Peptides against a protein of PDB entry 4GMN. Designs and how they scored, part 76

Target 1, 375 residues: chain A of PDB entry 4GMN
Amino acid sequence: RYANITLLALVTLASIGTDFQETLVKGNQGSRESPISAADEEWNGFDDADGDAMDVDQKSSSGEDQEEDYEEIDVKEDDEDDDDDSITSEMQADMERVVGADGTDDGDLEDLPTLRELIQTAVPQLIRLSNLPIDSDESLTIQSHALSALNNISWTISCLEFANGENANIHNAWYPTAKKIWRKTILPILEADSADLKLATQVTSLAWAVARVLHGETPTDGNPHRKFISLYHSSKQQAGGNSNSIEEPEDPFQGLGVKCIGVVGSLAHDPAPIEVNREVGVFLVTLLRQSNNVPPAEIVEALNQLFDIYGDEELACDKEVFWKDGFLKHLEEFLPKMRTLTKGIDKRTQPELRTRADEALLNLGRFVQYKKKHA

## One batch from the design tools (peptide; made by RFdiffusion4, then SolubleMPNN)

Design b2_p13_4_s2 (from b2_p13_4, 6 letters changed)
Fold by OpenDDE base, seed 2:
Structure b2_p13_4_s2 (fold): chain B 375 residues (1-375), chain A 13 residues (1-13)
Amino acid sequence: as target 1 above (375 residues)
Amino acid sequence: MFVPRLAPAPAPS
């Protein structure tokens, strides 16, 4: 009885998460579908009508010169102490304590009561349910449904714009909860070394959704990027042996390999440690070098992640990884292979994959030109 | 900064 009520509640929460996402995606598509189609009406030249320039004489009021006394702030040359930019786990914990002790205004979700209850009341229970001991098929079913609900909620929130302080109240409410999902749900499941590819796919999907908001601020404890890289390689070894048992998802972008790339790419963004960035960058560039044996959807995702990680020349990872490790050469050498790969995708049978590959190819050509200009 | 022309968000499963 209780198990069936819990399962029904979990299915309902997962459905609410998806319905909310579809609404947000439709809303964001509707805002990007500003009607480009209506402005191709013929600009008929409007005639030269002569209208008289009225001579409005507005007086220059002479504002008085207040001599603001510039106090010479004596800039002490404080010494070049080699601040070892190793954000120690202690500094990260103290930054988390300072960010957590400065009243992170519990993001004022007064205007969003449903989202508030979802984040504050439902998600903590879902985290608890995802961490139950697995001792039965019923407990495994509860975990799977809890992970599905967390996934759908996290994906929905990750589709919001947070740039330029947009949705800051939602970001501030979600951020500590996202870190909690990472530490309490994702890491324990990754550490359990389960041979269950379904569970691995669910946790990796959730990890990607969480990492799309946290980026390089995702907790680095236990080197999770290496666990996802290992999971990527392990998934390829298993798929190669049993061609009959892993129905590759009908959508190429729902594959475990794509999800692993999406997670590690997101983890490598600033302010991620340079060594984490390097290991991920080398992994992604290695996929491009080995592209003959890599699914097209994984190549598309790896390219998008490389553009997002190394798109800013002001970031330390540009100098210390992108240029230092010679990534531009690998991207330039990959450009003709990407053209061949993209042309090999049938537009009729795989229209989405072809569209996303055409986009990634276009962006690759532009990115190579951009990097050559800022060399 | 480089800006991709099209950043298709991955769909959730």
Scores: peptide ipSAE 0.195, ipTM 0.807, DockQ to the pose 0.807
Fold by OpenDDE base, seed 1:
Structure b2_p13_4_s2 (fold): chain B 375 residues (1-375), chain A 13 residues (1-13)
Amino acid sequence: as target 1 above (375 residues)
Amino acid sequence: MFVPRLAPAPAPS
């Protein structure tokens, strides 16, 4: 009984997280349909004048671990069907408010009660459930569903804009929770070195969603970037040996290889340690050099990550890694290969992959030109 | 700063 209720609640939370993601994707598509005026004008970046780096004096208040007294949720057996649609509808309405808010109403978590409860009440329980001792098929099922729910929630939140202080209240509420997910859920599972590729895929998806918000502020303890690079290589070795047993996801972008690239790319952003950035940058550039044996979706993701990591010339990683390790030359040498790769993708059978490859090719050409001007 | 014309679509979960 309790396990079935727990599983139902986990399925519901995972569904809510999925419906949220769909709502955010629909909302963000509506805002991006601003007609791309065909002006090939070189967007010379904003001369960001004197941005006084607000010295956020991180007073590490050593908050004593207050033992959160886990009140037993007395689940009353009331009519199960009406509550799921209500929570999903309230959650969708919160996300529609967040996405539809033209930059002026930083969604106060007071005005986002469902998102608040999701972050403050649901996620801590999901973290607990993801850390259960695996001693039964039931505990494995609970872990898998808890990871799925955490994944969907984390992905949804990672689709919000935070770059300019947008959604700052949501960011500030999520940030400590995201670090908690990383330390309590992601790292322990990665350290267990399980041969379970399903679990590895789930935790890597979650890690990517979390790292898309935390970026280079993702905890570097235990060199998680190396674990994901190792997982990438291990996944390729297994795919080469047993062509029959890993259902390659129908979506090329759902592959474990893409997810590993997304994680390590996100981990390498400023303010990541320069050596973490270097190891990731070298990994990504090495994929481009070895592109003949790399799936097109992984190349697209590796390019996007390289653009995001090295797009800013003011960052220490530009001088200390990009220029110092000669990445521009590798990107230039890859341009003709990318053109060939992109042209090899059938628009009829793989329209999304082709679109994203055409975009990545366009951005690669622009990025190489940009870097040549700022050399 | 370089801005890609299209940010990578969030990988669907």
Scores: peptide ipSAE 0.179, ipTM 0.797, DockQ to the pose 0.709
Fold by OpenDDE base, seed 3:
Structure b2_p13_4_s2 (fold): chain B 375 residues (1-375), chain A 13 residues (1-13)
Amino acid sequence: as target 1 above (375 residues)
Amino acid sequence: MFVPRLAPAPAPS
């Protein structure tokens, strides 16, 4: 009984987190459509009038179709109680306020009661549940659901803009909690060296969501970037040995390899230690050099991370890593390979992967030109 | 500072 109620509550918290993420993604797409004034170009329709009526004589062949009387099974729709919509609406109202609020300096989430309770009350319990001793299938199930709920909450918060002091109240409330998730949930699971790829994927997804907010301020205790690089390599070795056992996720961007790249890329941002930045930068550039054996989605993610890490010439990592370790040469040598890779993606079967690869290729050409101008 | 033309949409997990 208590386990089922806890599982139901964890599923509901995970669902609420997903519905928010969809709403935020839709909202953030709408705000970038600046109204390009529809100039009234009167497209004068072409008048082509030629009306040759070919009389096709449809001969009526009367086939006697036997009407098989399928008994309509009256499936009583049991009215599943609409209680889920009420919680989603209060949280949607909090998220609409976040997107509309120019930064009021009130460091308390007073105007965001649902988000406050989520961060201050729910997340500390989820951290506790994710740290239970695994001694039963029930404890493993509770851990998995607690990780899923933490993942969805952390992803939703990571979709908020925090640049230039936007949403500073939410950032300030989340930041200590995100560090607690990292130290209490992510690090202990990574240190347990589990061969469980499902658990590794869940903790790596959560780590990416947390690291997208903390960036280079993510706790460096135990060199977690090396653990995620090791996990990347281990996952590739396991996939190569047993072609039948790991269903690659239908979405190329949901793969453990992409998630590992996203984590280590986020960890390497300023103010990360220069040696952490170097080890990650060398890893990412090495993926580009070995691109013939790397999934296209991982190449797209590795490029985006390199643009974000090394996009600012004023940062210490530009001089001490990017220029010193000769990354520009490797990026320039990769341009023709990226064009070939992108052209090899079928637009019909993988439209999203092709779009994101076309964007990454465009940005790579621009980034190489930018770095040559700022040399 | 370099600005990408399109920020990668965060993949909803």
Scores: peptide ipSAE 0.196, ipTM 0.801, DockQ to the pose 0.732
Fold by OpenDDE base, seed 4:
Structure b2_p13_4_s2 (fold): chain B 375 residues (1-375), chain A 13 residues (1-13)
Amino acid sequence: as target 1 above (375 residues)
Amino acid sequence: MFVPRLAPAPAPS
């Protein structure tokens, strides 16, 4: 009886996470459907109607020089020494508060009561349910549904823009909760050394959603990037050996390999430790070198992650990893392979994969030219 | 900073 109520609640929370995402995607599409289509009204060129050049006779009217005596208004420079010292003290106090607050500054979600209850009330219960001792098929089912609900919530929140300080209240409320999901749910499951590829796929999907918000601030305890790289390699070895086709997901971007790449790429963003960045960067560049044996969706994800990680020349990873380890050469050598790979994708049978590969190819060409200008 | 032309975000599974 309690298990069925718990399962129904978990399914309901997973559905709320999905419905909220659909609403956010529709909201973001509605903001991008600013009608650019209304400004391509064909500017019908001015018909050069042969307008008769009326010879307007330049009658030189000698306008008399009225010397208007501009009275020199002696603008007294009142040296108001405006002591602009006042604005610096409050901005400094806010900066010191951001550096010193081990405070659970639970970002005030007063205006977002549903999201507040989701983060503050529901997610802690889902974390508890995902950490139940697995002693029965019922406990395994509860864990799977709790992970699915956490996944959908975390993915939905990861679809919000945060890069320019947008949604800062949501970011601040989510950030400590995301770290709690990582430490209490993701790490314990990754450490349990389970041969369950379904559980591994669920936890990796959740890890990607969480890492898409935390980036390089994701807890590095126990080198989780190496666990996901190991999981990537292990998943490839199992797919090659047993003709028990784990049904490759119908969507090539939902594969465990893509999810592993998405996690480790997100973990390698600034301010990640340079060694974590290097190990991930070498892994991603190695996938491009071995691209003949790598699914196209994983190549697309690996390229996107490389652009996001190494897109900023001011970051320490640019000098210490990208240039030092010679990544530009590998990206340039991969351009002709990417063109061949992208052209090999049938637009009719795999339209999304082809579109994302065409975009990744375009971005790769641009990125190589960008890096050559900033060398 | 390099700005890629945005690929669609991955969907939840």
Scores: peptide ipSAE 0.203, ipTM 0.807, DockQ to the pose 0.834

Design b2_p13_4_s3 (from b2_p13_4, 4 letters changed)
Fold by OpenDDE base, seed 5:
Structure b2_p13_4_s3 (fold): chain B 375 residues (1-375), chain A 13 residues (1-13)
Amino acid sequence: as target 1 above (375 residues)
Amino acid sequence: MFVPKLAPPVAPV
């Protein structure tokens, strides 16, 4: 009885975390329909004017009308009104406030009661449940569900804008809690050196969500970046040995490799120690150099992390790592490989992966040009 | 500062 109530509560908290994220994504899409005024920066497209008009005389062969009688399959639209009423009116009201808040109010979480209760009441209990001694299948199930709920809540919060003091109230409430998740949930699981790939994937997902808010201020105790780099390499060794046992996630971006890259990238942001930044930067650049053996989604994520880490010329890591270790040369040498990789992705079978690869390729070209201008 | 033209990473749900 208590276990089933706890599991139901954990599933409900995980659902709330997901539904909250979907609402954030929908709200942030509506704000971007402000018409980008066409500032006529004439991108002088390379006029490859050598369009030799090969006049392909397509002879219209009149193929005969076979009236194939399309039996009108009366697809009964079973209007399964999936009452996706999962979003409570209180949660929706909190989301509307978070999405609509021009983040200038240093307001307490008083105006965000659902988010307040998630951070202040639910998360401390989830941390406790994720730290239970694993002595039974029931305790393992409780840990897995507690990690799932922590993951979804942490991801949702990590989708908020915190730049320039936006959502500062939420950031200030979350920041100490995020550090507590890191120290009390993530680090102990990473130190237990479990061979459980499911647990490793769950803790890595949670670690990425937490590190997306904490960045280089993530606690450096026990060199977590090296643990995630080690986990990345270990996951690749296991996948290469047993072609039958890791169902590659249907979504290429849900893979443990992508998650490891996302974590270590986030950990390497300023104000991370320069040696942490260097070790991560070298890891990411090494993935690009070895791209023939790296999944496209991991290359996309590694590029995005490199842009975010080294996008600011005023940061110490720009001079002390990016320029000093010659990363520009490796990025420039990778451009033709990225074009080949991106063109190799079928738009029909993997539309999202292709879109994100096209974007990463565009940004790589722009980033190389930016760095050459700021050398 | 370089600003990438990116969609936010799809969170693992």
Scores: peptide ipSAE 0.135, ipTM 0.768, DockQ to the pose 0.870
Fold by OpenDDE base, seed 3:
Structure b2_p13_4_s3 (fold): chain B 375 residues (1-375), chain A 13 residues (1-13)
Amino acid sequence: as target 1 above (375 residues)
Amino acid sequence: MFVPKLAPPVAPV
């Protein structure tokens, strides 16, 4: 009984987190449609009239086979569905306020009651549940659902704009909680060094969501970037040994390798220690050099992370890592390989991967030209 | 500062 109620509450909190994310993705697409003036180009439709009536024949074949009478088990749908829509509506109203709120300087989530309760009440309980001793299949199930709920909440918050002081109230409320998730949930699971790839994927997804907000201010305790680089390599060694046992996620961007790259990239942003930035930058550039054996989605993510980390010439990592370690040469040498890789992706079978690879290739050419002008 | 033409779409959860 208590376990089932806890699981239901964890599933509901995870669902709530996804519905918010869908609403934010739709809202962020709508704000980029600047009204391109409807220029009235009367596209006169072509008149082609030809009406040839090919009379495809009727043929009648009569096969008889048997009515097996499967008894319709009348499962009474008890109408319990009305309570979920109300919570989603209050949360949508909070998200509409976040997207519309030009930064009012009140560091209290007074106007965002649902988001406040998620951060202040729900997340501390989820952190507690994710840290229970694993002594049963029930405790493992509770941990997995608590990690899923933390993941969805953390991803949703990581989709908000925090640049230039936007959403500063939410950032200020989330920041100490995100550090607590990192120290209390993520680090203990990473230190347990479990061979469980499902748990590793869940904790790495959560770590990416948290690190997308904390960036280089993510706690450096125990060199977590090295743990995620190690996890990346261990994952590749396991996949190479047993071709039958890891269902690669249907989405190439949901793979553990992509998630590891996203985490370590986010950890390497300013104000990260230059040594952390260097180790991550060398890892990412090494993936590009070894690209013949690296999935295209991981190459796309590694390029995006390199653009974000080294996009500012005023940062210490530009001089002390990018220029000093000769990264420009490796990016230039990778350009023809990226063109070949991108052209090798079938637009029909992998349209999203092809689009993201075409974008990353365009940005790589521009980034190399930018760095040559700011040398 | 370099600005990418397209921000990567947020990975769907």
Scores: peptide ipSAE 0.132, ipTM 0.760, DockQ to the pose 0.715
Fold by OpenDDE base, seed 1:
Structure b2_p13_4_s3 (fold): chain B 375 residues (1-375), chain A 13 residues (1-13)
Amino acid sequence: as target 1 above (375 residues)
Amino acid sequence: MFVPKLAPPVAPV
């Protein structure tokens, strides 16, 4: 009786998470009028109308040199101490100790009562339910539904723009909760090293949603990027051996391999440790080098992650990883392979995969050109 | 900074 109520509540929370995503996506699609509809103006060719050479004359006017004596205002450069607000790993750990008190400032989400209740009331219970000892099929079912609900909530929030202080109230409320999901739900399941690929897929999906908000601020404890890289490789070894039991998801972007790439890509963003960034960058570039044996959807995701990680020339990872490890050469060498791969995708049978591959190919060409200008 | 022309669609949930 209680189990059925718990399961119904978990299914309801998972549905609410999805319904919010659809609402937010519909709301944001109204603001992203992509101006792409105007670029099909037929460039009617320049008619070569003949060049009559009108000779307009030289007139020489000689206006006078007023020497305005600009007094040098000696602006004392006050050495404003660059308080390098590099949130040290110790300050981050101290903030995590302070935020480990349930100091969700109830004020920040006053206008968003449902989202507040999801973050403050539902998520802590979902974390608890995801951590139940698995001793029965009932406890496994509860964990799976709790992970699904956490996934849908986390994905919904990860669809919000947080750049430039947008949705700062939601970000501030979510950020500590996202770290709590990572430490209390994701890491323990990932560390249990379960042979359950269903559970691994669920936790990896959740990890991607969480890491899409936390980026390089995702807790690096226990090298989670290496665990997801290991999971990626393990998933490929199993797919090669037992073609009979894992229904490949109908959506190529729902594959465990894509999810692993999405997680590790997100974990490698600034301010991730350069070593983490390097290991992920090398992994992603290695997928491109080995592309003959990699699903097209994973190549698309690996490219997008590489663009997002190395898109800024001001970031330490640009100099210390991208240039130092010679990633540009690998991307250039991959361009003709990507063209072949993209052309090999049938638009009729896999329209989404083809569209995303065409986009990734376009961006790869632009990214290579960008990096060549900033070399 | 490089800006992709098309952000990848959010992975469907």
Scores: peptide ipSAE 0.124, ipTM 0.760, DockQ to the pose 0.749
Fold by OpenDDE base, seed 2:
Structure b2_p13_4_s3 (fold): chain B 375 residues (1-375), chain A 13 residues (1-13)
Amino acid sequence: as target 1 above (375 residues)
Amino acid sequence: MFVPKLAPPVAPV
């Protein structure tokens, strides 16, 4: 009886998460569907109507040259003492405390009571339910439904814009909860070394949704990027051995490989440690080099992650990883392969995959040109 | 900064 009520509540929470996501995606599409369709009105030539130029003779009033005597301010060359801005170990510890402070600034969600109750009341229970000991098929079912609900909520929130201080109240309310999902739900499941590919796919989907908000501020404890890279490789070895293995999802972007790439890409953003960024960047570039054996959807995701990680020349990872490890050469060498790959996708059978591959190809050409200009 | 022309990632259903 209690199990069935719990399962019904979990299914309901997962549905609410999906319904909100669909609404946000439709809202964001509607804002981008500003009508490009009205600009193809044929510019019928403007007939030259002969409108008389009125000759307005505005007299130049000669204003007198006041010679302002610029007093020569003797700029003393004050010796710029190179105060070596050695970030004191106290400033680093205070930054680690500010980044590691559970910012108990519960973002003001007074105007968003449903979202507040979802984050503050439902998510903590879902975290608890995802951490129950697995001792029965019922406990496994409860975990799977709790992970599905957490996934849908986390994906919905990750579709909000947080740039330029947008949705800051939601970001501030979600951020500590997202870190809690990572530490309490994602990491323990990844550490349990389960051979369950369904569970691995669910936790990796949740990890991607969480990491899309936290980026490089995602907790690095236990090097989770290496666990997802290992999971990527393990998933490929299992798929190659059994022609009767898990039906690849009909959507190529729902594959475990794509989800692993999305997680590790998100984890490699600033302010991620340079070594984490390097290991992820090398992994992504290696997929491009081995593209003959990589699904097209994973190539598309790997390219998008590379553009997002290395799109800013001011970031330390640009100099210390992108240029130092010679990533530009690999992207240039991949450009003709990407053209062939994209052309090989049938627009009729896989229209979305083809569209996203055409976009990734366009962006790859532009990104290579951009990086050559900023070399 | 490089700005990609991306469609939003299709969120896992």
Scores: peptide ipSAE 0.130, ipTM 0.762, DockQ to the pose 0.863

